# Designs tried in a protein design run: peptides against a protein of PDB entry 3T6J. Part 138

Target 1, 375 residues: chain A of PDB entry 3T6J
Amino acid sequence: PIVESYIGFIESYRDPFGSRGEFEGFVAVVNKAMSAKFERLVASAEQLLKELPWPPTFEKDKFLTPDFTSLDVLTFAGSGIPAGINIPNYDDLRQTEGFKNVSLGNVLAVAYATQREKLTFLEEDDKDLYILWKGPSFDVQVGLHELLGHGSGKLFVQDEKGAFNFDQETVINPETGEQIQSWYRSGETWDSKFSTIASSYEECRAESVGLYLCLHPQVLEIFGFEGADAEDVIYVNWLNMVRAGLLALEFYTPEAFNWRQAHMQARFVILRVLLEAGEGLVTITPTTGSDGRPDARVRLDRSKIRSVGKPALERFLRRLQVLKSTGDVAGGRALYEGYATVTDAPPECFLTLRDTVLLRKESRKLIVQPNTRLE
Target 2, 372 residues: chain A of PDB entry 3T6J as posed
Amino acid sequence: PIVESYIGFIESYRDPFGSRGEFEGFVAVVNKAMSAKFERLVASAEQLLKELPWPPTFEKDKFLTPDFTSLDVLTFAGSGIPAGINIPNYDDLRQTEGFKNVSLGNVLAVAYREKLTFLEEDDKDLYILWKGPSFDVQVGLHALLGHGSGKLFVQDEKGAFNFDQETVINPETGEQIQSWYRSGETWDSKFSTIASSYEECRAESVGLYLCLHPQVLEIFGFEGADAEDVIYVNWLNMVRAGLLALEFYTPEAFNWRQAHMQARFVILRVLLEAGEGLVTITPTTGSDGRPDARVRLDRSKIRSVGKPALERFLRRLQVLKSTGDVAGGRALYEGYATVTDAPPECFLTLRDTVLLRKESRKLIVQPNTRLE

## One batch from the design tools (peptide; made by RFdiffusion4, then SolubleMPNN)

Design b2_p17_2_s1 (from b2_p17_2, 9 letters changed)
Fold by OpenDDE base, seed 2:
Structure b2_p17_2_s1 (fold): chain B 375 residues (1-375), chain A 17 residues (1-17)
Amino acid sequence: as target 1 above (375 residues)
Amino acid sequence: ALTHIAGGPGLPVVRAP
């Protein structure tokens, strides 16, 4: 088997300022069959990058072909096991040197192991479909999230010599219609500028890229889905995201007005964006469970994903990217914290829903370290 | 990195057998 490993101070999610890495390491075995799907995705990456909702001037000047591998984790040392990884976590290096993507396939498989009777917040009609396609949809989402999410976009930089990596006279901000007015100075990074929101904001961007691009037929074809199966994978991917946005409330601390998990905060933000789109796209309905206790149902109108959801996500995702590229911390913070705010305001009453989420909380899943054997 | 598992960073995920 092909063995991969990494070790070091890598992920900064536990740093309130998003800058200091936590010591982490893994040993994993390459899953060749699943890696082949990601290799096909890599082969299409340059084309798919053009489908993202920002001008080419906000994308990397040169496409650097990344690696993408599916891994079965043998051992993982860290505070949490991710489903996917994009490294390095330095945007400048991603732009100039390239990057590597990995999907932790057996971690995803564990996440897919959901008992129907324990599946919360879904309509009965969606449960079987969700169970069937959760795994495949996650593979799609992880691939897009890592490769075309974290792997996309350009930071506008002025170097130590005063030179720009963009044409100041011709590049136009698509949100303002004006020339670029802000950028990263020498020594400034994404994390150093955006600080407390950097990790969650970037995860939100990457998740949004996944949802947006999973609508592209070529993406589904790469993963082996066509016709009705492709549409079901899309539906379940979006349904999982809106459900995750509700589940995210577990990780909000009302008393401190803070989020304890960057990805879950990101998913809540996406839920807010899709709720704001309106038109019956997403509905969260408080209910009473069979036990007589509070419950809830999330509904996603499949027929409105492309007509309502995609345009809403397009606008939001473009704004995220433009603010990131230009280093507009004030604008970025205003946008992101606006959607990340949790109140009990109607109609959603998110703080009340949080109580329901906590009440229906599933037991924490544990990953047991696997072993290998010779056949 | 993408974390799909319900739980904060560091939550052990139980593998299905």
Scores: peptide ipSAE 0.068, ipTM 0.695, DockQ to the pose 0.229; fails the geometry check
Fold by OpenDDE base, seed 1:
Structure b2_p17_2_s1 (fold): chain B 375 residues (1-375), chain A 17 residues (1-17)
Amino acid sequence: as target 1 above (375 residues)
Amino acid sequence: ALTHIAGGPGLPVVRAP
């Protein structure tokens, strides 16, 4: 077997300022069969990057072919085990040296091992479809999230010598129609500038890339989905995201007005974006469960994903990238915190929904990592 | 690494004996 490992101060999600890494490490075995799909995704990455909703001037100047591997984790030491990883976390290194992507396949398997009777917040008609396609849709989402989410975009930088990595005279901000008016100075990083929102904002960008690009037929083809199956994978991926946005409320602390998990905050933001799009794309309906207690249902209109959802997500994702590229912390914070705000305002009444989410919360799962041996 | 965590926050990991 091929063994991969890493160790060190890697993820900063537990740092409120997104700067200090937690010490973690893993040992994993390569899943060759699943890795082949991700290799095909890598082979298409340069082309797929052009499908993202920003000008080439906001993308990396030179494409650096990354590695992408599906891994079965044997051991993981840290506060939590991810579904996917993109390293290094330093944008400058990603742009100049390259990066590595991994999908933790057996972690994903645990994540989608939900019993039908315990599956919350979905319509009954969606449950079987969701169960069937959750796994495959996760593979697609993780692949896109890591490779083309975290692996995309350019930071505009002025170096210590005063030189710019972009043409100030010709590069236009697609949101304003004006020349670039802000950038990263020498020594400034994504995390240092965006601080408390950096991790969640970047996760939101990556998740949005996944949703946006999963609509591309080539992506689904790479993963072996065509026709009705491809459409079902798309639907379930989007449905999972809007459901996750509701589930995210568990990780909001109203008393402190803060989020305790960056990815969940990101998913809530996406839910808010898609709700704002309107036109019946997403509906959250409070209900009464069979136990007579509060419940809820999330509905996603499949027919409106491309017509309503995609344009809304496109505009949002472009704004995320432009604000990131230009180092516009004020604009970025205003945008992101606006969507991350949790109130009890109608029609959604998110604080009330949070109570429902907490009431319906599943018990925490424990991942048991098996032994392996050569025979 | 920037990580994607499916299905919620990071899960506790236990090695089987």
Scores: peptide ipSAE 0.055, ipTM 0.681, DockQ to the pose 0.510; fails the geometry check
Fold by OpenDDE base, seed 5:
Structure b2_p17_2_s1 (fold): chain B 375 residues (1-375), chain A 17 residues (1-17)
Amino acid sequence: as target 1 above (375 residues)
Amino acid sequence: ALTHIAGGPGLPVVRAP
């Protein structure tokens, strides 16, 4: 078997400032069959990057072909096992040296085993589709999230010699219509500038890229979905995201005004964006469960994904990228914290919904690592 | 590494074989 491993201070999710890495390590075996799908995605990456909702001037100057591999994890040491990884975490290195993507395939598989009767917050009519397509849609989302999410976008930089990596006279900010007014100076990084929101903001950008690009027929084709199946994969991917945004409330601590998980905060932000789009795209309805206690249902109107959802996500995603590229911390923080704020304001009453989410909380899953033996 | 964390509340327990 082909064995891959990594070890070191890599992920910074446990640092409130997003700067200090946690020691992590894994050993995994390459899944050749699943890796082939990601290789096809890599082969289309340069083209798909052009589909992202920002000008080429906000994308990397040179496309560096990344690696993408599906891995079955044998051993993992860290605070949490991810579904996908993009390394290195340094944006400057990603731009100049390239990056590597991995999907932890057997971790994803664990997430797929949902009993229908335990599936919370979905309409009954959606449960069967969700169960059927959650796995496949998640493979698509992880691939896009890692490769084209984390792997996309340019940071505007002035180096130690005063040279810019962009043309100050010709590059226009698509949000303002003006020349670029801010950038990263020598020694400034994404994490150092955006600090407490950096990790969650980047995850939100990556998740948004996944939702946005999964609408592209070529993406679905790469993963082997056509016709009605492709549409169902899209629907379930978006449905999973809006559901995840509701579930995310578990990871909010009202007393501290703090999010305890960067990805869940990101998913809540996306939910807020899609709710703001209105027009009946997303609806969260408080209900009463069979036990007589509070429950809720999330509904996504399939017919409005492209007409309402895509434009809303496009605008939001472009704003995220522009603010990131320009190092506009004030603008970025205002935007992101605005959507990440959890209040009990109507109509959503998110703090009340949080109580419902906590009430319906599923038992924490234990992941048991496999053993290998020579036969 | 930037990571995508799979799952959320209510995901099934899958035992790896």
Scores: peptide ipSAE 0.049, ipTM 0.663, DockQ to the pose 0.269; fails the geometry check
Fold by OpenDDE base, seed 3:
Structure b2_p17_2_s1 (fold): chain B 375 residues (1-375), chain A 17 residues (1-17)
Amino acid sequence: as target 1 above (375 residues)
Amino acid sequence: ALTHIAGGPGLPVVRAP
């Protein structure tokens, strides 16, 4: 078997300022069969990058073919096991040296095991479809999130010698129609500039890339989905995201006005973006459960994903990227914190919904990591 | 960077004997 591992201060999610890494380590075995889909995705990555909603001037100058591997984790040491990984976490290195992507396949497999009777916040008509396609849709989302989410976009930089990595005279900001007015100076990084929102903002960008690009027929074909199956995978992927945005409220602390989990904050932001799009795309309805206690239902109108959802996500995703590329912390913070704000304002009443989410909270899943053997 | 599963921050690790 092919064994992969890493160890060190890798992720900064536990640092409020996004700077100091948490000590992590894993040992895993390569799943060759599952890696084949991701290899096909890598083969199409250069073309798919062009489908992202920003000018080529905001994308990396040269495509560097990354590795992408599905891993079965034997041992993981850290605060939690991820579904996927993109490393290194330094944008400059990603742009100049390349990066590696992994999907933790056996972690995903555990996450897919959901009993229908315990599945919260979905319409009854969606539950069977959700159970059927949750796994496949996650594979698509993880692949896109890592490879084309974290693996996309350019930072505008002025180096220590005063040289720019972009043409100041010709590059135009697509949001303003003006020349570029801000950039990263020598010694400035994504994390150092965006600080408290850096991790969650980047996760939101990556998740948004996943939702946006999963609409592309080539992506579904790469993963082996065609016709009605492809449309169901798309639907379930989007449905899962809006549901996750509701579930995210568990990780908000009203008394401290803070989020305790970067990815869940990101998913709530996406939910807010899609709710703002209106036109009946997403509906959250408070209900009463069979136990007589508060419940809720999330509904996504399948017919409006492309007509309403895609344009809303396109505009939002472009804004995220432009603000990231230009190092516009003020604009980025205003945008992101605006969508990340949790109030009890109607019609959504998110603080009230949070009480419902907490009431319906399930026990946290555990992954038990046994020994393995060769037969 | 990392991707966590929907509905939680990830899975807690428990080492079996």
Scores: peptide ipSAE 0.064, ipTM 0.686, DockQ to the pose 0.407

Design b2_p17_2_s2 (from b2_p17_2, 9 letters changed)
Fold by OpenDDE base, seed 1:
Structure b2_p17_2_s2 (fold): chain B 375 residues (1-375), chain A 17 residues (1-17)
Amino acid sequence: as target 1 above (375 residues)
Amino acid sequence: ALTHIAGGEPLPVVRAP
């Protein structure tokens, strides 16, 4: 077996300022069969990067071929087990040296072990599809999220000598139509500039990349999905995201106006973007459960994913990237915090929905470390 | 590493007996 491991101060999600890493480590075994799909994704990465909704000038100057491996985790020491990892977290190193991606396949498998009767907030007609395709769709999402989400985009930088890594005269901001007016100065980083929103904002960008690119036939083909199966995988991936946006409310503390989990905040933001798109794409309906207590249903109109959802996500994702590239913290905060705001305003009444989410909260799952042996 | 957290909630790891 091929063994992978890492250890160190890696993830900064528990730092409110997104700067200090938590010490963590894992030992895992390579899943060769699943890794083959991600290798195919890597082989298409350079092409798929061009499908992202920003000009090449906002993408890395040189494509650096990353590694991508599916791992079965034997042990993980840390505050939480991710579904996927993109390392290193340093943008400068990602841009100049490259990066590695991993999918923690057996972690995903555990997360998917939801009984139908316990599956909340979905229409009955969607539950079977969701159960069937949640795993496969999440594999797609994780792959795109890590490789093309975290692995994409350029930061505009002026170095210590005053040189720019972009042509100030020719590069145009696609949102404004103007020349680039802001950038990262020497010593400034994504985390240092965007601080409290940096982690969640980046996760939102990565998740959005996943949703956006999962619509691409080549991506589904890489993962072995065609025809109706491909469409079902797309549908379930988007459905899972909008459902996750609702579930995210659990991680919001109204009294402190604070989000306690960066990824869930990101998913809520995406939900808000897709709700804003309107046209019946996403509907959240408060209901009464069989127990007589509050419940809710999320509905996603499959037929509107490409016509309504994709354009909305495209515009949003482009804005995220442009603001990130230009180091426009004010614009970035205004955009992101606007969508991350949780109020009880109609029609959604998110604070009321939060009460419903909390009421329907499932018990926490524990991942039990497996035993393994050589054959 | 920027990570995608499965299910949005960090999952505790327990050793199998």
Scores: peptide ipSAE 0.038, ipTM 0.688, DockQ to the pose 0.486; fails the geometry check
Fold by OpenDDE base, seed 5:
Structure b2_p17_2_s2 (fold): chain B 375 residues (1-375), chain A 17 residues (1-17)
Amino acid sequence: as target 1 above (375 residues)
Amino acid sequence: ALTHIAGGEPLPVVRAP
C-alpha cells in the first residue's frame, strides 16, 4: 500500500487568534480509486479557477499543479478528525511553492451514514434524495473546497524591498472601481491580520467556492454525474449547506457572543447570505414534532439555485476574496461578523431556532479507527 | 492544513484495540 503521513503544528482552529497551531498527526493509506477522480479535478483546476468570480489580477499569477489524494486514515492524533485537508496553511507558500490536497475518505464514509428517521430539519420529500446523494455531493464539495477553495486567490504583497506583486497603477478593485489601497506588508500573513475571524472566514470562502463551482457541468462530469443525477447532486449539495447553517447554531454561545466551531460559523454565514437573497430560495419554517415539541424544516427551491442563489453567492464570494486579497481587515470583519451575528430578530428568530436545534440534537457519532494485521 | 469537517460536528475518534 501507499502510505502517507503528516505531523506537526498545523491547524490553528483552537487558537482564538488563529495563529498558534495545534500538534496533529496521521498515518493513512492511499485510496487509488477515489484519488483518480480528484486527479481529474486537478487536471481541470487551471481552467476552473478562471470561473471564479474575481478578475485574473486577484488570482495566482502562475498556476502550480497541486497534488490531490484520497486517504483512508489508520491513525489520527488531534482534537478533531477532518474530512479534507489543504496544506500548507501559509498563503505565501501556497502561492510560491504549491500545495497538497487530501480527502479523508473513510472519515467521509462514516459521515455519510444517516438513518432516515433521525434526519432532522428536512422536508419528507427531500429526505430520500438527501440520503441517496449526500455521499456523492460531499465528495464534490470536499474536492472543490480544498482544491479550488483554499487553493485559489492571490494576496497582494509588498515585500521587504518595497516591491509589489501586483501593478499598483493598473490593478482595479472590482468592488470600488479604484486602485488597490491596501495590501500585506512583509511579515504580515492572513492569520496575523485577520486573527479571530481568519479561520472561519477562509472556511466560508472555501465552502462558497464549492457551492459556486459545483454548478459547472464540467465539475459534475469529472465526478461521473450527468443529466438528472447531476442536478440532484447540485440540489443536495446546496440543501446540505443550508441545513448545516441551521445546525451550526448548536456551536454558538449566546452568553459569550462567540462561535465554537469555525466551519459551522462559516456555514451559518452562507445560510444568512442565501436567506438575504430572498425570492423564496431558502425558507426555514418552525414546526411541531411528533413529540409535541418544537421542530423546524429547511426548504430550498431548486429552481432558484441558479437564478437567485448563484448571483447572491457570486457577489458575496467576490467580496470575500477582494477583502482577503487587499488585507482589508476592517472591511472583512464588518462583512463577516455582520453575517455571523446571531440575534432573535424576526423573521428568522435565530436564537429561538437555536433552542429548537438543541432540542433536536443528534447523538454524537464515534469513529473507531481501524488497525492493520498481517494475514 | 485548512480542513473541511463533514457535517460540521466534531466527531470523537476512538482507536480500535
Scores: peptide ipSAE 0.037, ipTM 0.686, DockQ to the pose 0.501; fails the geometry check
Fold by OpenDDE base, seed 4:
Formats: structure tokens, sequence, C-alpha cells
Structure b2_p17_2_s2 (fold): chain B 375 residues (1-375), chain A 17 residues (1-17)
């Protein structure tokens, strides 16, 4: 078998300031069959990057073909096991040296296991569709999230010699219509500048890329979905995200006004963006469960994904990227913390909904590492 | 590495004997 591994102080999710890495390491075996699908995505990556809602000047100057491999994890040392990885973490290295993507396939397989009777917050009419397409939609989302999410965008940098990696005279900020007024100076990084919001903000950007690009027929074709199946995969992917945004409330601590999980915070932000779009795209309805206790239902109007959802996400995603590229911490923090704020304000009453989410909390998953041998 | 974590929480990993 082909074995891959990495080790080190890599992920900073547990650092409140997003700077200090947690020690982790894994050993995994390459899943050749699943890796082949991701290689097809890589083959289209350069073209798909052009579909992202920012000017080429905000994208990497040169496309660097990354690796994308599906891995079956044999052992993992760390606080948690991811579903996908994009490495290295440093944006400058991603821009100049390239990057590698991995999907932890056997982790995803565990995550796909959902019992219908335990599936919360969905309409009954959506449950069977959700169960059917959750796995495939996750494959699409993870692929896009890693490769075209984390793997996209450019940071504007002034180096130690005062040279810029962009043309100050010609590059225009698409949000302001003006020349670029801020950038990263020597020694400044994404994490050092954006600090407490950096991890979650980047996850939000990557998740948003996944939702946005999954609407592209070429993406679905790469994963082997066409016609009605492709539309169902899209619907379930978006439905899963808005549901995840509700579930995210479990990971908010009101007393401390903080989030305990960066990805879930990101998903809540996306939910807020899509709710703000209005027009009946997303509806969260408090209900009473069969047990007589509080429950809720999330509804996504399939017919409004492209007409309402896509434009809203486009605008938001572009803003995320522009603020990231320009190192505009003030603007980025204002935007992101605004959407990440959890209040009990009507109509959503998120703090009240949080009580419902906690009441309906699913059991914690525990992954048992496999054994393997040659026979 | 930037990661996409499956589900709502970091999944604890326990090695089976």
Amino acid sequence: as target 1 above (375 residues)
Amino acid sequence: ALTHIAGGEPLPVVRAP
C-alpha cells in the first residue's frame, strides 16, 4: 500500500489567537479509487478558480497544480480527526510553493452514518433525500473546500525590501473601486493579523467556495452526477450547510461570548448570510416534537438557491476574499463578527434556538482507529 | 494544514487494540 504521514505543530484551531499550532500526526493509506475522483477535480482546478467571484488580481498569479489524495487513516494523534486537509497553512507558501489536499475517506464514511429516526431539524420530506445524498454531497463539498477554498486567493504583500507582489497602480479593489490601500507587510501573516477570527474566517471562506462552486455543472460532472442527481446533490449540500448552521449553536458559549469550534462558527455565519438574503430561501421554524418538547425545522427552498442564494453568497464570498487579500482586519472583523454574533433578537431568536439544539443534541461520535494487514 | 472537520465537532480518535 501507499502510505502517507505527517507530523508536527500544524493546526492552530485550539489557540484563541490562531497562532500556536497543536501537535498532531497521522499515518494513512492511500485510497486509489477515491483519489482518482479528486485528481479529476485537480485537472479542472485552474479553470474552476476563474469561476470564483473575485478578479484574477485577487487570485494566485500562477496556478500551481496541487496533489489531492484520499486517505484511509490508520492512526491519528491529536485532539480531533479532520475530514479534509489543505497544507501548508501559510498562505505565502501556498502561493509560491504549492499545496497538497487530502480527504480522509474513512473519516467521512463514519460521518455519513446517519439514522433516519435520529436526524434532527429537517422536514420529513427531506430526510430520505438527505440520507441518500449526504455522503456524495460531502465528497463534493470536501473536495471544493480544500482544493478551491483553502487553495484559492492571493494575499497582497509588501516584502522586507518594499516590493509589492501586485501592481499598486493597476489593481483595483472590486468592493471600493479604488486602488489597494492595505496589504500584509513583512512578517505579517493571515493568522497574525486576523488573530481570533482567522481560523473560523478562513473556514467560512472555504465552505462558501464549496457551496458556490457546487452549483457549477462541471463540478458535479467530475463527481459523476448529472441531471436530477446533480440537482439533488446540490440541494442536499446546501441543506446540510444551513442545518449545520443551526447545529452550530451547540458550540457557542453565551456566557463567554465565544465559539468553541471554528468550522461550526463558520457554518453559522453562512446560515446568517443566507437568512439575510431573505425571500424565503431559508426558514427556521420552531416546532414541538413528538415528545412535547421544543424542536425546530430548517427549510431550504430549492428553487431559490440559484436566484437568491447564489447572489448572496457571491457578494459575501467576494467580501471575505477582498478583506483577506488586503489585510483589512478592521473591515474583516466587523463583517465576520457581525454575522457570528449570537443574540436572541427576533425573528430568529438564536439563543432560544440554541436551547432547542442542545435539547436535541446528538450523541458524540467516537472514531476507533482501524487495524490493517497484508494477507 | 487547514482542515475540514466532519460533523459538528472534532472527532475523537481512539485506537482499537
Scores: peptide ipSAE 0.053, ipTM 0.695, DockQ to the pose 0.523; fails the geometry check
Fold by OpenDDE base, seed 3:
Structure b2_p17_2_s2 (fold): chain B 375 residues (1-375), chain A 17 residues (1-17)
Amino acid sequence: as target 1 above (375 residues)
Amino acid sequence: ALTHIAGGEPLPVVRAP
C-alpha cells in the first residue's frame, strides 16, 4: 500500500487570531479506488475554475495541477480529524507553487452513518433520500470544497520591491466598478489581516464554492451521477448545508458572542444568506416533537435552488472573494460578522432555535483507529 | 492545511486495543 503522512504545526483553528498552528500528524493509506473520482475532478479543475463568479483577474494567473487523493487514516493525532485537507495554508504558496488535496475517506464513512430514527430537523419525506445520498453528496462537497474552494482565488499583492501582481490600471473591482484600492502589502497574509474571522471566512468561501459548483452537470458526471440521481445529490447537498446551518447553533456561545467552530459558523452564515434570498427557498419551522418538547423542521424547496438559491449564493460568494482578494478587512468583517450574528429577532428567533438544537443534540461520534494488515 | 471537518465538529480519535 501507499502510505502518506504529515506532521507539524499545520492548522490554526484553535488560535483565536488564526495564526499559530496546532501540532498534529497522521498516517494514512491511499485508497486507489476512491482517488479515481478526485483525479477526474482535478482533470476538470482548470475549466471549473472559470465557472466561479468572479472575473479571471481575481483568479490565479496560471493553473497549477494539484494532487488529490483519498486516504484511509490509520492514526491521527490532533484535536480533531478533518474530512478533507488542502495544504499548504499559505495563499501565496498555493498560487505560485501549488497545493495538495486529500479526502479522508474512512472519516467520511463514519460521518455518513446515520440512524433514521435519530435524524433531526428534516421532514419525514426527506429522511430516506437524505440517508441514501448523504454520502455521495458529501464526497462531491468535500472534493469541491478542497480543490476549488480552498484552491481558488487570487490575492492582490504588492511585493517588497513595490511591484504588483495585477494591473492597477485595468483590473476593476466588480462590486464597486472602480479600480483596485487595497491589496496585501509585503509581510501581510490572509490570516494576519483577517485574524479572528480568517479561518471561518475561508471555510465559508470554500463551502459556498461547493454548493455553487455542485449545480454544474459536469461535476455530477465526474462523480458518476446523471439524471434524477444527479438532481437528488444536488438537493441533498444543499439540504445538508441548510440543516448544518441550524445545527451550527450548538457551537455558538451567546454569553461570549463567539463561535467555537469555524466550519459551523461558516455553515450558519450560508444558511443566513439562503434565508435572506427568500421566496420560499428555505423555511425553518418550529414544531413539537412526539415527546411534547420543542423541535424544528428545515425545508428546502428543490425547485428554487437554481432560480433563487444560486443567484443569492453567487452574489455572496463573489463578495467574499473580492473582499479577500483586495485585503479589505473592514468590508470583509462587516459582511461576514453581519451574517454570523445570532439574535432572537423574528421571524427566525435563532437564540430560541438554539435551545431547540441543544435539546435535540446528537451524541458525539467517535473514530476508533484500527490496525490494518495485508492478507 | 485548510480542512473540512465532517459534521462540523472535530471527531475524537480513540485507538483500538
Scores: peptide ipSAE 0.051, ipTM 0.699, DockQ to the pose 0.512; fails the geometry check

